# Designs tried in a protein design run: peptides against a protein of PDB entry 6J54. Part 62

Target 1, 223 residues: chain A of PDB entry 6J54
Amino acid sequence: NENLFASFIAPTMMGLPIVTLIIMFPSLLFPTPKRLINNRTISIQQWLIQLTSKQMMAIHNQKGQTWSLMLMSLIMFIGSTNILGLLPHSFTPTTQLSMNLGMAIPLWSATVFTGFRYKTKTSLAHFLPQGTPALLIPMLVIIETISLFIQPVALAVRLTANITAGHLLIHLIGGATLALLNINTMTAFITFTILILLTILEFAVALIQAYVFTLLVSLYLHD
Target 2, 42 residues: chain B of PDB entry 6J54
Amino acid sequence: QFQFTGIKKYFNSYTLTGRMNCVLATYGGIALLVLYFKLRSK

## One batch from the design tools (peptide; aimed at target 1 F30 T32 Q46 Q50)

Design b2_p23_4_s3 (made by RFdiffusion4, then SolubleMPNN; from b2_p23_4, 15 letters changed)
Fold by OpenDDE base, seed 5:
Structure b2_p23_4_s3 (fold): chain B 223 residues (1-223), chain C 42 residues (1-42), chain A 23 residues (1-23)
Amino acid sequence: as target 1 above (223 residues)
Amino acid sequence: as target 2 above (42 residues)
Amino acid sequence: LLDVLNAVLKTLNELLLKVLNLL
């Protein structure tokens, strides 16, 4: 069982953390365009970024659209790191709760503070849903305040848990396939097929989690 | 359009201002309760 | 989630009003 967690340990080389290099590596896959007409790969990337930006910013007014650059960078970072983490024997930094908290808490605080700064009345009113019976107002306000503080935790844990669970399943099924190769080749083939299907699913999950993380941050900004 | 009169105009769950005032009143009430218990313990 | 909560609160309020009208 300890061997399963070995893939989640932060990789170090000669006592130096390689995690920094792993985190920075995805940025190399997305070069900035220098020409009006770029290579096919860069053009596709830009097109995808523009499409995602249009979809995510559709819920925001002009003031909220100022966050477009940050939100797009966030989704590209999380998405790229999650996809690269599915490579064999790779380490995904987003499996580390500390990293996700490091992203979630500042972004959450920024969204909350921007709300209080520019939409003070609406932000304060958000602690009480419309149509609440008078007797339930104090209790509901308390619940809503607790809910607000749970948001950054839920944001970080959701991303971490989904990616970590996916990796664990891949390792477990992969280990089972190897163990069954010498016992029954037919069953090993079936488990291997399941592993392939699971890996495809995890690719989708990796992108979805990046999108959901960014979308929720965006929604918190919009209130 | 909700027409409220009296205290309900300022403390309601339907208008933006009313909701804000309710939230502020609840926080103020909690703060006063905490202050009361703190002063009572001393 | 907020819409669901509002719907629940609305139904509770309507139920309360019905009970109060019956009393």
Scores: peptide ipSAE 0.115, ipTM 0.709, DockQ to the pose 0.013
OpenDDE base, seeds 1, 2, 3, 4: peptide ipSAE 0.100, 0.087, 0.045, 0.080; ipTM 0.713, 0.712, 0.682, 0.709; seed 3 fails the geometry check

Design b2_p23_4_s4 (made by RFdiffusion4, then SolubleMPNN; from b2_p23_4, 15 letters changed)
Fold by OpenDDE base, seed 2:
Structure b2_p23_4_s4 (fold): chain B 223 residues (1-223), chain C 42 residues (1-42), chain A 23 residues (1-23)
Amino acid sequence: as target 1 above (223 residues)
Amino acid sequence: as target 2 above (42 residues)
Amino acid sequence: LLEALEAVLKTLNELLLKVLELL
């Protein structure tokens, strides 16, 4: 059991945390364009960023579009870290619940406070769904208030649990494959095939979770 | 769509203002209950 | 919010279908 979670331990070198370097590493993969016509890689990256930004910010008004830079940086950060974490022997900072809470709580609070600042009436009214019977109003308002406070936890846990579970499955099946290589090569081949399919799925999950996390933050901003 | 008169005009679940007032009333009621129990315990 | 949630679910379903097609 200790070997299963060894990959999730925060990496240190000579007692110094190297997690900061790991977190900053994805930024090197996205250089700032300095030319009108960049190379193919940067051009594709910029194109994808423009598409995702257009899709996510289409729902928001001009005031909400002010958050475009923050939301796009968030999705790029989470997405890149999640994808890089699927490399063999890589550490994913987003598997750490502390990191995801550190992102979710401030962003959630900022969106909620922004909502109360600019849309006070709508934000207060959001605690009571339309058409609720009069007798259920107090109970439903309490439930909706509790639901609001669960949102930042749900954002962090959803991302952390999905990425962590994926990594655990990859390690378990990978370990089983290696163990079966000396026992039965045929069963090991089947297990290896499942591992490949799972890794492809986890790549997709990594991107989807990054998108969902950013999108939900955006939705809470719009409320 | 709905014509409300009296108390229902200000406390309803269909209009934006009515929903806001219901939420404020609920929070006010909870605050009063908390204050009541706090004062009772002292 | 409800419409946005529906849009999210639709997008997620489409992405899942694309992933399943790739698998």
Scores: peptide ipSAE 0.110, ipTM 0.699, DockQ to the pose 0.027
OpenDDE base, seeds 1, 3, 4, 5: peptide ipSAE 0.096, 0.057, 0.017, 0.099; ipTM 0.674, 0.661, 0.590, 0.682

Design b2_p23_5 (made by RFdiffusion4)
Pose (drawn by RFdiffusion4):
Structure b2_p23_5 (pose): chain A 223 residues (1-223), chain B 41 residues (1-41), chain P 23 residues (1-23)
Amino acid sequence: as target 1 above (223 residues)
Amino acid sequence: FQFTGIKKYFNSYTLTGRMNCVLATYGGIALLVLYFKLRSK
Amino acid sequence: MFLAFVVALAIFFEKVEAYMESS
């Protein structure tokens, strides 16, 4: 009975303040120069695009490359608005589940209507995988179509659920430091756990590769 | 001038990308179950 | 709120197009 942890009961609030200012703000962190040589703080932003525009370009190699100049604007917005919220009292718009159901459905249904305007038969004849055996036609086309309509729910709910799961362990491991007016040796170990956990919460950039890339496989497979 | 810089891009991919009506239908129906539960309290 | 997202996404697209033109 040496080290007794404590806890504080308090409501964890994901309130909703004025949002249309908070959305526009990580646009003006990125400027654009009208010059040849640039000023060494855009120049490491301009180099960071030319890397990951050479990885969402290399798989497709079609006349579906026109679509890929918009998929690098989708990686900078939720690459920034997940990184800004690690600050002390900031608010992330990708916490709320509302705009992620508007990020998945206007993009996911922009992919099944891409081959339906050009191919019209073989886009969902991709439901036919192989040289058809006879004992498993109805066990297949009720499976591969129930794992198609999962995809917009499987794209948006995987983003909101773990971003806001990073913010609660920031509070509750952080709030147990403030309520630790018991023995002071264990206060530093909970603090050291925090400053490790804030390094893991820069996997908020690593969860934007898993949004743009399973939108490219959900685009490269249909088209 | 927030148009003609990206007007060539719009009619290229908004043929399939501007289908927010399915989002508007799935959003407008999602407005209907919450006003109904508060009506029945 | 969704319109503000569409406008912010169009600003990022114009900036990424200007980066790739200045290459």

Design b2_p23_5_s1 (made by RFdiffusion4, then SolubleMPNN; from b2_p23_5, 16 letters changed)
Fold by OpenDDE base, seed 2:
Structure b2_p23_5_s1 (fold): chain B 223 residues (1-223), chain C 42 residues (1-42), chain A 23 residues (1-23)
Amino acid sequence: as target 1 above (223 residues)
Amino acid sequence: as target 2 above (42 residues)
Amino acid sequence: VLDAVLEALNELLLKVLNFLENS
């Protein structure tokens, strides 16, 4: 059990946390453009950012588009950290629940406060669905209030659980392949194939989770 | 549009204003209950 | 899984509300 969770321990050197450097490392992969016509890599990155920005902002009005920079930075950060975390023997900061809560809670609070500031009537009305029987109104308002407070926890746990579960599966299947190499080469090859398919799936999951996290934050802002 | 008269005009689950008033009334009621129990414990 | 549970709870809530409205 200790061996399985050893990869999730925050890396430290001489008692100093290296987690800060690991979190800041993905930012080096996205340099700011200096020219009108940039290098191929930077041009592809800008193209992808433009496409994702158009998709994310298609649901929002002009007021919601003010948050486009923050939402795009969030999706790029989560996506890049999740993808880099799938490298062998790499530490993924998004597997830490504290980090995801640190991102989810402020963003959720900002969206809720923004909603109450600009759309007070609509925001208050969201606590009571339309057509609710009169006798169930107080209980439903309480349930909806509790549901609102569970939202940031759900955002953080969803991201953390999916990435963590993916890493655990990769480590377990990887360990099984190594153990089976000396027992049966054919079964080890099958398990290795499953590992490759699982890693490809986890790449997709990493991008989807980053997108869903940002999308839900944007939807809470739009409501 | 449902035509509500009397108290139902202000407290309904169909109109936006009615829903807002219902939410405010429920929160106000809970706050009053909490205050009542707090004052009772003193 | 959590989203599926939340969606299921919402569907159940809607069914209960519809049942109460029709009763």
Scores: peptide ipSAE 0.186, ipTM 0.769, DockQ to the pose 0.017
OpenDDE base, seeds 1, 3, 4, 5: peptide ipSAE 0.015, 0.015, 0.016, 0.017; ipTM 0.645, 0.654, 0.644, 0.620

Design b2_p23_5_s2 (made by RFdiffusion4, then SolubleMPNN; from b2_p23_5, 17 letters changed)
Fold by OpenDDE base, seed 5:
Structure b2_p23_5_s2 (fold): chain B 223 residues (1-223), chain C 42 residues (1-42), chain A 23 residues (1-23)
Amino acid sequence: as target 1 above (223 residues)
Amino acid sequence: as target 2 above (42 residues)
Amino acid sequence: AYDALLQTLNELLLKVLEFLENS
């Protein structure tokens, strides 16, 4: 059990943190196109980015679409790191709550402050839902204020919990398969099949969580 | 489209301006309460 | 739609965890 959680410890080599290198590595997988017609891999990447960009910015006006570059970079970063984290015995930086908070809090704050800057009246009015009974107005405003401050926490915890849970399951089942190899080959084969299916599922989860994280940030900006 | 008169014109939960004013009034009330307790402790 | 998908995924994960717990 100790070996299972060892993968969640921040890796260091010779006293130097290699976590920074792991975080930067996914960026190398997405090179910038230099030609009109690029390689198939780059073309597919650009096509996917364009499709996701259109979907994400469909809810925003022209002012909100200025955030498209930042939001797309965020989804690419989180998505790539999550996918790479599905490799056996690999470290996923997004499993660290500190990292997710480091991303979520500034982005959330930026969206909230941007809302107050350009849409002050609408942003203030957002603390009170439409049609609220008069007697419940003070209480509801307080609740909505608290809810606003919970948003960055929920954003970070959701991403961290989902990725961490998937990572733990992969390691647990993977460890079980290895343990059963010398005990019962047939059972080990079944467990291995489950592991493959789980990895496929976690691949989808990794992409979905990246999308949801970015989408929620976008929705907070749109109000 | 709601037609409000008097105090309801400025403080309502249906119009954008009314909602904003309600929020500001709530925050102002809380601030005054905090100030009252702070001054009372002195 | 994505919220529903997330709920489905969470339910699936819970089923997997339950299976592992009962094993």
Scores: peptide ipSAE 0.190, ipTM 0.694, DockQ to the pose 0.017
OpenDDE base, seeds 1, 2, 3, 4: peptide ipSAE 0.164, 0.135, 0.117, 0.137; ipTM 0.705, 0.711, 0.688, 0.720

Design b2_p23_5_s3 (made by RFdiffusion4, then SolubleMPNN; from b2_p23_5, 17 letters changed)
Fold by OpenDDE base, seed 1:
Structure b2_p23_5_s3 (fold): chain B 223 residues (1-223), chain C 42 residues (1-42), chain A 23 residues (1-23)
Amino acid sequence: as target 1 above (223 residues)
Amino acid sequence: as target 2 above (42 residues)
Amino acid sequence: ALEAVLKTLNELLLKVLEFLENS
């Protein structure tokens, strides 16, 4: 069973953690533009960034748009790491719950504190849904308070679970295809086709999870 | 929108201010309960 | 918050479906 999860072990080189380098690597894929008309790849990248930025920040006013850079960097980081993780035998840092918690908790806390700082009245009111019967107010406030503290956990676990499950499935099916190559070529071909379809699905999941993660952070900011 | 009188004016689940006050009152009540048990145990 | 997320997800899914139908 441990062999199945070997791909999720944090890689090290000579006892030094190489995970830091892996985390920093996606930043190299997003170079800064130096010309008015850049290369085709850079232009497409900028176009995508602009589209996502406009979509995510459309719900925020000018004050909320201050978080645009942070949110966009987050989505780009998570998205790029997730996509790169789909490479064969690649390690994705986002599969590590510790990393996702390390991102989710500070961002969540920042959004919550920002809400309390600038929208104290509205933020406090969020602990009680509108129209609640008077007798249920204390209980509901407690439940909503607990729900608030579950948000960072849910945010981290959702991303981790989805990416991890996808990788496990890809590795298992991939291993099965390799094993079947010497046993039955026809069945191996079918399994390989499923693997391709699953890989495409995981690409979509990678992008969606990145988007959902950033969207929820943005939503918590907006309250 | 809503017309409330008396205590309902300040503690209601329909207005923003009312909701805020209800939340504060709930937290205050919990804090008082915790304080009571803390002082009782000592 | 939950309703907002669900609304956004629904809108996103609809856009994806529309894209797939038009492709």
Scores: peptide ipSAE 0.165, ipTM 0.697, DockQ to the pose 0.031
OpenDDE base, seeds 2, 3, 4, 5: peptide ipSAE 0.158, 0.083, 0.074, 0.127; ipTM 0.694, 0.708, 0.701, 0.710

Design b2_p23_5_s4 (made by RFdiffusion4, then SolubleMPNN; from b2_p23_5, 18 letters changed)
Fold by OpenDDE base, seed 2:
Structure b2_p23_5_s4 (fold): chain B 223 residues (1-223), chain C 42 residues (1-42), chain A 23 residues (1-23)
Amino acid sequence: as target 1 above (223 residues)
Amino acid sequence: as target 2 above (42 residues)
Amino acid sequence: ALDAILQTLNELLLKVLEFLKNS
């Protein structure tokens, strides 16, 4: 069990944390374009960013579109780190709950405060759904208030739990395949096939979770 | 769609203003309860 | 809006699963 979770421990070298370098590494994969027509890889990346930006900002007003740069940078960061974390024996910073909370709480707070600043009436009214019976109003307002405060926790835990669970499964099945290679090759082949299917699924989950995280942050902006 | 008069005009769950007032009233009530228990415990 | 997002997420997951099943 201790060996199982060793891959989730923050890497350190000579007492210094290397996690900062790991977090900054995905930025090297997205170089800034300096030419009108870039190479194929950068062009594809820019195209994907533009498409995702268009989809994310399609439902937002001009005030919400001011957050486009931050939201797109967030989705790129989370997505890239999640995908890179699926490499065997790689450390995924987004598996750390502290990191996700560090992103979720400030962004959630910013969205909630901006909502209260520019849409005070709508934000306050959001605590009470329409058509609520009069007798249930106080209880429902309390529940909605609690729900609001659970949002940043759910936002962080959802991302962390999905990525961590997937990463854990990959390591478990990967370790099992390696162990079975010298015991039963046929069973190892079956386990390896499951591992391949799982890795493909986790690639999709990694991207989806990044998108959902960013989308929910964007959604909370409009309350 | 709904015409409210009296207290229902300001405290309803159908209009935006009514919902806002209900939320404020609920928070005000909770604040008063907390204040009451704080003063009672003192 | 949230329900629509969850529905779209579910559809995407189903597409991924279908792709995995066909692969």
Scores: peptide ipSAE 0.200, ipTM 0.715, DockQ to the pose 0.025
OpenDDE base, seeds 1, 3, 4, 5: peptide ipSAE 0.175, 0.194, 0.192, 0.172; ipTM 0.732, 0.700, 0.721, 0.709

Design b2_p23_6 (made by RFdiffusion4)
Pose (drawn by RFdiffusion4):
Structure b2_p23_6 (pose): chain A 223 residues (1-223), chain B 41 residues (1-41), chain P 23 residues (1-23)
Amino acid sequence: as target 1 above (223 residues)
Amino acid sequence: FQFTGIKKYFNSYTLTGRMNCVLATYGGIALLVLYFKLRSK
Amino acid sequence: SSNELYSQIMNLFRFFVFYLAVL
């Protein structure tokens, strides 16, 4: 009975303040120069695009490359609006489940209507995988179509659920430091757990590769 | 001038990318179940 | 050519942010 942890009961609030200012703000963190040589703070932003525009370009290699100049704008917005919210009292728009159901459905249904305007037969004849055996036709085409309509829900819910799961362990491990007016040796270990956990919460950039890339496989497979 | 800089891009991919009506239908129906539960409290 | 590509991506990024703010 040496080290008794404590806890504080308080409501964890994901309130909704004025949001149309908070959305526009990580657009003016990135400037654009009209010059040849640039000023050494855009120049490491301009080099960071020319890397990951060479990985969403290499798989497709079609006339579906026109689409890929928009998929690097989708990686900078939720690459920034997940990284801004690690600050002390900031508010992330990709915490709320509302706009992610508007980021998945206008993009996911922009992919099944891409081959339906050109191929019109073999886009969802991709439901036919192989040289057809006879005992498992109806056990297949009720499975591969129930794992198609999962995809918009499987794209948007995997983003909101773990971003806001990073914010609660910031509070609750952080709020147990403030309520630790008991023995002071264990206060530093909870603090040291925090400053490790904030390094893991720079996997908010690593969860934007897993949004743009399963949008490319959900685009490269249909087209 | 927030148009003609990206007007060549729009009619290229908004043929399939501007289908927010399915988002508007799935969003407008999602407005209907929450005003109904508060009506029945 | 690199600056033209960066300007095209940034124009699309500013339009997408404006579309989300309207949505």

Design b2_p23_6_s1 (made by RFdiffusion4, then SolubleMPNN; from b2_p23_6, 14 letters changed)
Fold by OpenDDE base, seed 5:
Structure b2_p23_6_s1 (fold): chain B 223 residues (1-223), chain C 42 residues (1-42), chain A 23 residues (1-23)
Amino acid sequence: as target 1 above (223 residues)
Amino acid sequence: as target 2 above (42 residues)
Amino acid sequence: EDNKLFQEISELYRYLVELLAEL
């Protein structure tokens, strides 16, 4: 039996890492429209992008609307990579904590720094909730400052943990079903049913985690 | 409008300016403490 | 085979606990 964690090792070809090519592959699935009336598949994709864009940008002002292209590209990238990662024996780049931190830290820092640049007074005031007793003000400001620095870590780890845990569970239950096929057919059928339900759940989790990641980045910009 | 007088006008948890000043005062206090311990160690 | 499966499950639980502790 292969080790469960062996699937998370970065793939190499001729000693060269092919992770860069895998990361660029999802962009090929979303071609740019060339006509006013496009094919049915492209029209559905553009409609979904417009719908999600309207929902996410409704909270932001005109200055926040400039981030729409970046946020929509982020949700499409994470969502497509997560769904493609559910294919058997596929490598998901979003399972790597280094990749998620590489996305979360710059985006978080950009949102925080833009907030301090354009809304300095409001951003500083967010470290102290309204109506706080005077004796608790210094301690609460320190806690809120620490909470701010934990945000990019929590954002990256949440995405990585959810996708990684899902992949591991699918492999474990899949391995158990194959082992039970020769021992007890009835028990193997039950475990196989659970595997099917879990795979459906992981498709939903893949889309939800992409949305939550992008939404939290958007909320940090709005604050 | 909140009618605060004296020190409460500048340091309160209700007004935007008051909250900002409280945050800056807290950071300033921590910076002074760190500076004190750094100078004491030398 | 059973011992290998139990070892893999135990490693998974340890990994999940470590991830939850970091959140």
Scores: peptide ipSAE 0.103, ipTM 0.692, DockQ to the pose 0.015
OpenDDE base, seeds 1, 2, 3, 4: peptide ipSAE 0.103, 0.099, 0.066, 0.097; ipTM 0.703, 0.704, 0.704, 0.708

Design b2_p23_6_s2 (made by RFdiffusion4, then SolubleMPNN; from b2_p23_6, 12 letters changed)
Fold by OpenDDE base, seed 3:
Structure b2_p23_6_s2 (fold): chain B 223 residues (1-223), chain C 42 residues (1-42), chain A 23 residues (1-23)
Amino acid sequence: as target 1 above (223 residues)
Amino acid sequence: as target 2 above (42 residues)
Amino acid sequence: SDNELFQEISDLFKALVELLASL
């Protein structure tokens, strides 16, 4: 079963961390625009960034919009890494829980602390839903507090699990397809079709997970 | 908008101030309980 | 204060990358 997880091993060359280069590689795919009318690829990128920015920041005031740059960079990073990770035999850094925790925990902490700093009353009030019966207040406050601390974990695990599961499925179905080629070509063809459909789905999942991750961070900021 | 009198004015689940106070009271109570058990063991 | 926070987060990310690279 070690063969199943071989693609998830962090690549190294003579002990040198090439993972850093892999993480930085997506940045090269997004050059800064220099012209009023840019190339088609850059124009599409800018268009997508603007759309996502408008959607995400529409719920925030001007003060919240200060986080736009960070949130957009986050979604671009996660999205690009996820998409690149779907390439054959590619390593996806976002499959590593450590990386996602490293992103989730600081961002979550920042949003929570920012909320407490600028909206102290509202933030504290969120630990108790409106209209709660008096007898349930202590227990509900405790539950809500626990819920708050679960947020960063859930955020990281969600992203990691979805991407990792997708990769595993692709490898498993792909391996099954190859195995069936020598046994039954017709069945192998069916399995291959499923693999294609699954791959398309995983492309969508890759983008969705990037969006969801960033959106949740944004929502935590909005409180 | 609700009008509360007495202790309900400060501790209610409908107003922001009331909710905040309830949360603070809960945390304070938990802290006191923890302190009590800690001091009891010592 | 926001700039300080952003700088702190950035530093944390850099530290994380270095940690990941060391693995």
Scores: peptide ipSAE 0.140, ipTM 0.697, DockQ to the pose 0.082
OpenDDE base, seeds 1, 2, 4, 5: peptide ipSAE 0.078, 0.090, 0.052, 0.124; ipTM 0.677, 0.675, 0.665, 0.662

Design b2_p23_6_s3 (made by RFdiffusion4, then SolubleMPNN; from b2_p23_6, 12 letters changed)
Fold by OpenDDE base, seed 5:
Structure b2_p23_6_s3 (fold): chain B 223 residues (1-223), chain C 42 residues (1-42), chain A 23 residues (1-23)
Amino acid sequence: as target 1 above (223 residues)
Amino acid sequence: as target 2 above (42 residues)
Amino acid sequence: SDNELFEEIMQLYNYLVQLLAEL
């Protein structure tokens, strides 16, 4: 239905794309601290960022710590945009495959390039698992090479598909609830309850997808 | 623990160097095949 | 139309569950 998928169309005003403004809007939700002891909300945000930073960078050496800022900015951006996308009739930029590819491909290439620059032997050896029978070595190397090139695609598609599917499900159930309001109030109430539960689930999914996206990028950095 | 002699010393799936050499050899073989077909097409 | 909508919802739900399982 055109009305269902209308929320996924890039919005424009008088021929000017407002997508750029929508993408930049989440940045306003995270102001920079001005005091040593900040407000409660800012303190909680900083605390959460520090916790996630420690968890994600725990597996990284000192050289990998340089990526901490980028990874944290990425998770905050994706998480905030995904949550804002759960608003009814709102446009979620992360539902666009082009945007996710624009994030995934450069980050993937950067991680692979970094691996080859600083850990050439280990990176090359990663194409062949240890203990492989000699007869299967050429074929397995080819498969692992193909697997490497599928990584950025899988990363982008995973994020896009999960957020898009959740968004569609909310709209479909919401539409069904509205349709049932005038037909059967009891059934409409049940459907509405399911919608609430689903919305809570989608909030969790939004955060998890942001985390998984950044985590996988981090894992690719260290093979 | 692993003692390799001859060609197995350079091409094995147990040592880091051996694995690297196997990967490079595979890529080299593919490159040669592509080159052969390219030259044959012309 | 109601049956078609229900089927679409169920298909989407199954798709979502599969995606989550593959994570």
Scores: peptide ipSAE 0.138, ipTM 0.695, DockQ to the pose 0.015
OpenDDE base, seeds 1, 2, 3, 4: peptide ipSAE 0.112, 0.070, 0.105, 0.097; ipTM 0.703, 0.698, 0.700, 0.705; seed 3 fails the geometry check

